Peptides against a protein of PDB entry 3T6J. Designs and how they scored, part 204

Target 1, 375 residues: chain A of PDB entry 3T6J
Amino acid sequence: PIVESYIGFIESYRDPFGSRGEFEGFVAVVNKAMSAKFERLVASAEQLLKELPWPPTFEKDKFLTPDFTSLDVLTFAGSGIPAGINIPNYDDLRQTEGFKNVSLGNVLAVAYATQREKLTFLEEDDKDLYILWKGPSFDVQVGLHELLGHGSGKLFVQDEKGAFNFDQETVINPETGEQIQSWYRSGETWDSKFSTIASSYEECRAESVGLYLCLHPQVLEIFGFEGADAEDVIYVNWLNMVRAGLLALEFYTPEAFNWRQAHMQARFVILRVLLEAGEGLVTITPTTGSDGRPDARVRLDRSKIRSVGKPALERFLRRLQVLKSTGDVAGGRALYEGYATVTDAPPECFLTLRDTVLLRKESRKLIVQPNTRLE
Target 2, 372 residues: chain A of PDB entry 3T6J as posed
Amino acid sequence: PIVESYIGFIESYRDPFGSRGEFEGFVAVVNKAMSAKFERLVASAEQLLKELPWPPTFEKDKFLTPDFTSLDVLTFAGSGIPAGINIPNYDDLRQTEGFKNVSLGNVLAVAYREKLTFLEEDDKDLYILWKGPSFDVQVGLHALLGHGSGKLFVQDEKGAFNFDQETVINPETGEQIQSWYRSGETWDSKFSTIASSYEECRAESVGLYLCLHPQVLEIFGFEGADAEDVIYVNWLNMVRAGLLALEFYTPEAFNWRQAHMQARFVILRVLLEAGEGLVTITPTTGSDGRPDARVRLDRSKIRSVGKPALERFLRRLQVLKSTGDVAGGRALYEGYATVTDAPPECFLTLRDTVLLRKESRKLIVQPNTRLE

## One batch from the design tools (peptide; made by RFdiffusion4, then SolubleMPNN)

Design b2_p21_3_s1 (from b2_p21_3, 11 letters changed)
Fold by OpenDDE base, seed 1:
Structure b2_p21_3_s1 (fold): chain B 375 residues (1-375), chain A 21 residues (1-21)
Amino acid sequence: as target 1 above (375 residues)
Amino acid sequence: MTLIAGGEPYPIASEGEVLVL
């Protein structure tokens, strides 16, 4: 088997300031079959980058072909095991030297082995479909998230010599219609500048890229989905995201007005964006469970994903990227924290929903090291 | 980095379901 590994201070999600990496390491075996799908995705990456909702001036000047591999992890040392990884975490290096993506395929497989009777917050009619397509849809999401999420976008920089990596006279901010008014100065990084929101904001951008691009027929084709299956994968991917946004409330601490997990905060933000889109795209309905205790149902109108969801996500994703590129911390914080705010305001009453989420909380899952055997 | 939707993003040893990779 082909073995891959990494080790070091890699992920900064446990640093409130997003700057200090946690010591992490893994040993994994390459899954050749799944890696082939990601290789096809890489082959299409340069084209798919053009489908992102920002001008080419906000994208990398030069495409650097990354690696993408599906891995079956044998051992993972860290505070948590990811489903996918994009490294390095330094935007400058990603832009100048390139990057590598991995999907931890066996993590995905076991994480989604959900029993129907334990599946919370979905309509009964969606449960079987969700169970069937959760895994495949997440493969798509992880691939897009890592490769085209984390792997996309340009930071506008003024170097130590005062030179810009963009034409100040010709580059227009698509949100304002004006010339670029802000950028990163020498020594400023994404994490250093956006600090407390950097990790979650970037995850939100990457997740949004996944949702947005999963609508592209070429993406679904790369993963081997066509016709009704492709539409079901799209639906389940979006449904999973809106459900995750509800589940995210577990990771909010009302007393401290803070989030304890960057990805879940990101998913909540996306839920808020899609709820704001209105038109019956997403509905969260408080209910009473069979046990007589509070419950909830998330409903996503499949027919409105493209007509309502996509445009809303497009606008949001563009704003995320523009604010990131320009280093507009004030604008970025205002946007992101606005959507990340958890209140009990109607109609959603998110703090009340949080109580429901906590009540319906599943037991923590322990992931243990597998034993590999030759068949 | 992508974390699984739902459940503890960080598998902390607790009384719960054991998942074997």
Scores: peptide ipSAE 0.114, ipTM 0.750, DockQ to the pose 0.158
Fold by OpenDDE base, seed 4:
Structure b2_p21_3_s1 (fold): chain B 375 residues (1-375), chain A 21 residues (1-21)
Amino acid sequence: as target 1 above (375 residues)
Amino acid sequence: MTLIAGGEPYPIASEGEVLVL
């Protein structure tokens, strides 16, 4: 088999300042069959990048064809096992040298298993559809998240010699209509500059790219979905995200006003964006469970995903990218922390909902790594 | 990086369902 491995101080999710990498390593085997769909996604990546809601001037100057491989993990040494990886984590290297994407296929496979009777916070009418399409929709989301999420966008930089990697006279900020007024100086990085919000903000951007681009027919076709199946995959992908945004409240600590998990914070932010869009797109309804205790239901109106959800996400995602590209920490923090704030304000009453989420919390999964043998 | 829904920010405890990769 083809073996892939990596090792080093790679992921900074456990650093409150987003800068110090955790020592991580894996050994994995290439799954050739599962890699084929991601190769097709890579083949369309250059075109799909143009569908993102920012000007080409905010995208990487040169498309560098990345690798995308599905891996079956034999050993993963780290605090959390991912479903997908995009490396390197340095934006400057991503835009100048390229990047590699990995889908951890066996991790995804175990994540697909959901028992209907244990599935929380969904309408009964959505449960069977959710169970059917959660896996496939998550494959789509992971592929987009890594390749076109983390793999997209440009940082505006002034180097040590004073040269800019963009034309100061011609590049226009699409949010302001003005010339670019801020950028990264020599030695400044995404993580160093955005610090405490960097990891979660970037995950939010990547997740948002996934939701946004999964609406593109070509994406669903690449993954083998057409017609009603494609629409169901889209619906379940969005439904999974809004549900995840509710589940995210488990990872918020009210007493410390902090989030303990970057991805879950990101998913909560997306939920807030989609709730703000209004028009009945997303509804969270407190209910009473069969046990007489608090429960909740998340409803997503599938008919409003394109008409209400997409425009809201487009605007939000563009703002995320523009603020990232320009190194506008003040603007970025104001935007992101605004959506990441958890209060008990009506109508959502998120702190009250958090109590419900905790009450309905599933036991933590223990992942046991596989063994390999000669037969 | 993409974590599965419910990915733990801290070391995995020995509680709950055991999933074999």
Scores: peptide ipSAE 0.161, ipTM 0.763, DockQ to the pose 0.141; fails the geometry check
Fold by OpenDDE base, seed 3:
Structure b2_p21_3_s1 (fold): chain B 375 residues (1-375), chain A 21 residues (1-21)
Amino acid sequence: as target 1 above (375 residues)
Amino acid sequence: MTLIAGGEPYPIASEGEVLVL
């Protein structure tokens, strides 16, 4: 339909246990031009799923063609307005019934309205490129995040009759080299098992899928980028992610050792993964601003994205998926909380950097929902 | 679900810039 809507208890990001949905609803209008790009992405989705860094046995058995539409939101009732949505939020239903994706195009558009002078934590040489390609790169990221992030992977399940949705004798865990030793039992869900880390972990997986697959030439081609433009879109997408990982520190509460935003926690985790990769891929440098107060710069070496970044992200993303598929909560928690830990340990000194982030914090933005008229 | 960098899981109240969708 040209008008899309939903309403109900949908997103659980405000539940510390990831289980209770917030009551939300929206009304939006289809953007036909932007939807056409996402339709091309959907047409390639089955092939692109094979590019993900896990065995086919850890992917959905049958590809179910999802709906993907770009929407201009007219009204959104909820605690926040997303840039993209993937529903339903139940992995079992995603596997058996399929899913729907939406990109909220006008939300993306306003997010791109960054003034150069207000753009924090980037090198001056990157600012113009970042401003130019932030929008296009984020379209790519959102599309991949929703469709191939949230839309990918298989949960290993034993049903109420004791039947498995995988061959216990032949499926091998690529991380251990052993047979599958854990799975979801009847009544267990992603959220029920992974609880406090479920939302952020899944967002981290989806964001990682976006970064990983945006390196694939076919993805950039689908979005209409070629040559130097494609490379710039890739660079800005990765740069935006590492910058977001630094910005994420705003949403960490040291006194409570907790995160207040699942996506920002996820982005911090990705930053930690890419920092761990080393080799000068990512560098965060404390500086002094023009005001004489603390500042920082994030540098990403574009020449090392494929050689250093991609392999690091590949290993991490595979591990995320394997732990998710097998319902290995202990392993998943150890991995994720390890990267999500914020300390003041050198060389990064993240708690000190957090003070800088807070000092440079932009004023909270108010989003005003539009009205429409017939012309 | 995807949020922009700096997106909040709580109702938006502005101390500054107003963004019109």
Scores: peptide ipSAE 0.133, ipTM 0.758, DockQ to the pose 0.143
Fold by OpenDDE base, seed 2:
Structure b2_p21_3_s1 (fold): chain B 375 residues (1-375), chain A 21 residues (1-21)
Amino acid sequence: as target 1 above (375 residues)
Amino acid sequence: MTLIAGGEPYPIASEGEVLVL
């Protein structure tokens, strides 16, 4: 078997300032069969990057072909086991030296094991479809999230010698119509500038890339989905995201006005973006469960994903990237914290919904390491 | 990095089902 491992201070999600890495590591075995899909995705990555909603000037100057493999985890040491990884976690290195992606296939497989009777916040008509396609849709999402999410975009930098990695005279900010007015100086990084929002903001960008690009037929074809199956994968991927945005409220602490999990905060932000799009795209309805206690239902109108959802996400995703590229912390914070704010304002009443989410919270599953044998 | 929905960054003892990878 092909064995992969990593170890060190890698992920900074537990640092409030996004700078200090947690010591973690894994040992995993390559799943060759599952890796083939990701290899095809890598082969299409350069072309798919052009589909992202920012000018080429905001994308990497040169595409560097990354590795992407599916791994079955044997051992993982850390605070949380991921479904996918993109490394290194330095944007400058990603754009100049390249990066590596992995999907943790067996983690994904166990994450999909949901009993129908325990599946919360979905309409009955969506449950069977959700159960069927949650796994496949999440494979697509993870692949896009890592490769084309974390693996996309350019930081505008002035180096220690005063040279720019972009043409100051010709590059135009698509949001302002003006020349670039801000950038990263020597020694400044994504994490150092955006600090408390850096991790969640980047996860939000990557998740948004996944949702946006999963609409592309070529992506679905790479994963082996065509026709009605492709449309169902899209629907379930988007449905899973909006549901996750509701579930995210578990990780918000009202008394401290803070989020305890960067990815869940990101998913809540995306939910807010899609709710803001309106037109009946997403609806969250408080209900009463069979037990007489509060419940809720999330509805996503499939027919409005492309017409309403995609344009809303496009605008938002472009804003995220432009603010990231230019190092506009003030603008980025204003945008992101605006969507990340949790209030009890109508019509959503998110603080009330949070109580419902907590009431319907499932017991946390314990993931344990597998046994292995050599045949 | 992608985390599964509901993934917590803290090792909390499970009251529920044990899953083997």
Scores: peptide ipSAE 0.149, ipTM 0.756, DockQ to the pose 0.132

Design b2_p21_3_s2 (from b2_p21_3, 11 letters changed)
Fold by OpenDDE base, seed 2:
Structure b2_p21_3_s2 (fold): chain B 375 residues (1-375), chain A 21 residues (1-21)
Amino acid sequence: as target 1 above (375 residues)
Amino acid sequence: MTLIAGGEPYPIASEGAVLVL
């Protein structure tokens, strides 16, 4: 078998300032069959990057073909086991040296193990479809999230010698119509500049890329989905995201006005974006469970994903990228914290919904690491 | 950067059901 591993101070999600990495490590075996799908995705990456909703000037000047493998985890040390990884975590290194992507396939498989009767917040008619396609849709999402999410976009930099990595005279900010007014200076990084929002913001960008690009037929073909199956994968991927945005409320602490998990905050932000799009795209309805206690249902109108959802996500995703590229912390914070704010304002009443989410919360699952043997 | 599946970001410290990878 092909064995992959890493170890060190890698992910900074547990640092309030996004600067200090948690010590983690894994040992995993390459899943060759699944890796072949990701290799096809990599082969298409340069073309798919052009489908992202920002000008080429906001994309990396040179595409550096990454490695992308599916891994079956044998052992993992850390506070949590990821579903996917993109490393290194430094945008400058990703731009100049390249990056690696992995999908932790057996972690995904475990995460998909949900009993129908325990599946919360979905319409009954969606449950069977959701159970069927949650796994496959998440494989697509992980691939896009890592490769084309974290792997995309350019930071505008002025180096220590005063040279720019972009043409100040010709590059136009697509949001303002003006020349670029801000950039990263020598010694400034994404994490250092955006600090408390950096991790969640980047996860939100990557998740948004996944949702946006999963609509592309070529992506679905790479993963072996065509026709009705492709449409079901799209639907379930989007449905999973909006459901996750509701579930995210568990990880909000009202008393501290704080989010305890970057990915869940990101998913809540996406939910807010899609709710703002309106037109009946997403609906969250408070209900009463069979036990007579509060419940809720999330509905996503499949027919409005492309017509309403995609344009809303496009605009949002472009803004995320532009603000990231230009190092506009003030604009980025205003945008992101605006969507990340949790109040009890109608119509959603998110704090009330949070109580429902907590009420319906299942016991947290423990992942037990596998054994292996020689054959 | 890391994508965490589902709503349980830190399952190795979790209570309740045991899932085998």
Scores: peptide ipSAE 0.029, ipTM 0.638, DockQ to the pose 0.230; fails the geometry check
Fold by OpenDDE base, seed 3:
Structure b2_p21_3_s2 (fold): chain B 375 residues (1-375), chain A 21 residues (1-21)
Amino acid sequence: as target 1 above (375 residues)
Amino acid sequence: MTLIAGGEPYPIASEGAVLVL
């Protein structure tokens, strides 16, 4: 339909246990031009899924072609407005019945209206490039995140009859080299097993898929980027992610040792992974602003994205998927909470950086619902 | 599952924020 809507208890981000949905709803209009780009991405999805860094045995047995639509939101009722949506939220339904993706195109457009002088934590030389390519890079990221992030991976399940959806004798865990030792039982879900980390962990997996697959030439071609433009889109996408990882510290509460936003926690985790990769890929430098107050700069070495960043992200993303597929909550929690830990340990001193982030925090943007006009 | 734009804290419409699209 040209007008789309949904309503109900859908997203569980506000539930500490990731189980109870918040009541939300939207009304939106289809952006036909942008939807056509996502249709091309859908047409390539089955091939692109093979590029993900896990064995085919950890991917869905059958690709179910989803809908992917770009929407201009007229109204959204809820605690937050997403840039993209993948529904249903039930992994079992996604793998057996399929899913739908939407990009909230005009939500993305609002995020692009950043004034250069207000753009924090970037090198001056990166600001113009960032402003130019933030929008296009984010379209790529959203498309990959929804379609191939949330839309990818298999859960190993034993049904109520004791049957497995995988061959226990032949499927090997690529991290251990052993047979599969854990799975989801009947009635167990991603959210029920991983609970407090489920939402953020899944967002981290989806964001990592976006970063990883945006390096594939076919992806950039689908979105209409070639040559130097394609490389700039890649660079800005990765730069945006590492910047977001720093900004994420706003959403950490030191006194409670908790995160208040799943996506921002996910982005911080990715930043930690890329920092751990070393070799000068990512550098965060405390500075002094023109006002004499603390500031910081994030630098991403463009030349090291493929050589250093990609392998680090590949290993991490594979681990995320393997632990998810096998229902290994202990391993998954240990991995994810390890990267999500915020301390003041050198060299990063993240708690000190958090103070800088809070100091440089912009006023919260109020998003106002648009008016429609008949032309 | 939803994606919230990176970089600028996508105003997760805090309790009461209206989306300006």
Scores: peptide ipSAE 0.027, ipTM 0.647, DockQ to the pose 0.211; fails the geometry check
Fold by OpenDDE base, seed 1:
Structure b2_p21_3_s2 (fold): chain B 375 residues (1-375), chain A 21 residues (1-21)
Amino acid sequence: as target 1 above (375 residues)
Amino acid sequence: MTLIAGGEPYPIASEGAVLVL
């Protein structure tokens, strides 16, 4: 088997300022079959980057071909096991030196072992489809999230000599129609500028890239999905995201007005964006369970993903990128925290929904180290 | 940066748990 490993101070999710990495490490074996799909995704990455909803001037000047590998994890040391990884976490290094991506395939498999009777917050008609396609759709999402999410976008920088990595006279901000008014100065980084929202904001951008690009036929073809299967994978990927946005409420602490998990905050933000799009795209309906206690249902209108969902996500994702590129912390914080705010305001009543989410919470899954055997 | 699968953000390895390959 091909063995992969990494070790170090890598992820900063536990740092309130998003700057200090937690010490973690893994040992894993390469899944060749799934890695081949990610290699095809890498081969298409330069073209797929052009499909992202920002001008080429907001994308990297030169595409740096990364490695992308699917891994079966043997051991993982850290506070949590991710489904996918993009490293390094420094945007400047990713922009200038390159990056590596991995998908932790067996972590995904364990996470998605869901019994139908325990699957919360979905319509009965969606449950079987969701169970069938959750795994495959998440492979697509992980690939896009890591490679084209974290791997995309340019930071506008003024170096120590005062030179810009963009043409100040010709580059136009697509949101304002004006010249670029802000940028990163020498020594400023994404994490240093955006601080408390940096991790969650970037995860939100990456998740949004996944949802947006999964609509592209070439992406589904790379993963081996065509026709009705491709449409089902798209639907389940979007359905999973809106469901995750509801589940995210578990990780909000009302008393502290704080989110305890960056990815779940990101998923809640996406849910809010898609709810704001309206037109019956997403509906959350409070219900009563068979036990007589509060429950809820999330409905996603499949027919409105492209007509309503995609344009809403496009606008949002472009705004995320433009604010990131220009180092506009004030605008970025206003946008992101606006969508990340949890209130009990109608029609959603998210604090009430949070109580429902907590009531329906399943026991935490325990992931145990596997044994390997030669066959 | 990492993507976390499912509604549980971090599958946490606990003592006695088996990761399915």
Scores: peptide ipSAE 0.030, ipTM 0.646, DockQ to the pose 0.253; fails the geometry check
Fold by OpenDDE base, seed 5:
Structure b2_p21_3_s2 (fold): chain B 375 residues (1-375), chain A 21 residues (1-21)
Amino acid sequence: as target 1 above (375 residues)
Amino acid sequence: MTLIAGGEPYPIASEGAVLVL
C-alpha cells in the first residue's frame, strides 16, 4: 500500500487567537479508488474556480495544480479527527507554492452510519433521502471544501519592498465599486490579522464554496451523479448543512458568548444566511417529540435552492472573500460575528433551540485505532 | 485546515457506537 503521513504543529483551532498550531500526526493508506474521483475534480479545478462569485482579480494569479488524495487513516494523534485536510495553513504559501488536499475516507464512512430512528431534526419525508445520499453528498462537499474552498482566493499583499501583488489602479472592490483601500502588509497573515475569527471564518468560506459549487452540473458529473440523483445529492448536501447549523448550537456557550468549535460556528453562520434569505427556503419549527419533550424540525425547500439559496450564498460568499482579500478585519468581524450571534430573539429563538439540541444530543462516537491484517 | 465531519455534532454522535477505522 502507499503510505502517507504528516506530523507537526498544524491546526490552530484550539488557539483562542487562531495562530498557534496543535501538534498533530497521522499515518494513513492511500485509497486509490476514491482518490480517482478527487483527481478528476483537480483536473477541472481551474475551470471551476472561474465559477466562484468574485472577480478574477480576487483569485490566484496562477493556478497551481494541487494533489488530492483519499486516505484511510490508521492512526491519528490530535484533539480531533478531521474528514478532510488542506495544507499548509498559510495562505501566502498556498498562493505561491501550492497546497495538498486529503480526504480521510474511513473517517467519512463513520459519519455516514446514521440510524433512521436516531436522525434528529429532519422531516420524516427527508430521512430516507438523507440516509441514502449523506455519504455521497459529503464526499462532494469535502472535495469542494478542501480543493476549491481552502484552495481559492487571493490575498492582496504589499511586500517588504513596497510592491503590490495587484494593480492598485485597475482592481475594483466589487462590494464598494471603489479601488482597493486595504491589504496585508509584510509580516501580516490571515491568522494574525483576523485572529479570533480566522479559523471559523475560513471554514465558513470553504463550506459556502462547497454548497455554491455543488450546484454546478460538472461537479456532480465528476462524482458520477446525473439527473434525479444529482438533484438529490444537491438537496441532501444543502439539507445537511442547514441541519448542521442547528446542531452547531451544542457548541455555543451562552454564559461566555463563545463558540467552542470553528466548523460548527461556520455552519451556524451559513444557516443564518440561508434563513435571512427568507422566501420559505429554510424553516425551523419547534415541535414536541413522541416522548412529550421538546423537539424541532428543519425544512429546506429544494425548489428554492437555486432561486433563493444560491443568490443569498453568492452575495455572502463574495463578501467573505472580498473582506479576506483586502484584510478588512473590521468589516470581516462585523459581518461574521453578526451572523454568529446567538440570541433568543424571535422568530428562531436560538437559545431555546439550543436547549432542544442539547436535549436531543446523541452519545459521542468513540473512534478507535484499527488493527491491520494481511489476508 | 481540516474539515470536521458535518451533519452531526463533533465528535460524531452515535449512541454507544465504537467506531473502528
Scores: peptide ipSAE 0.028, ipTM 0.641, DockQ to the pose 0.167

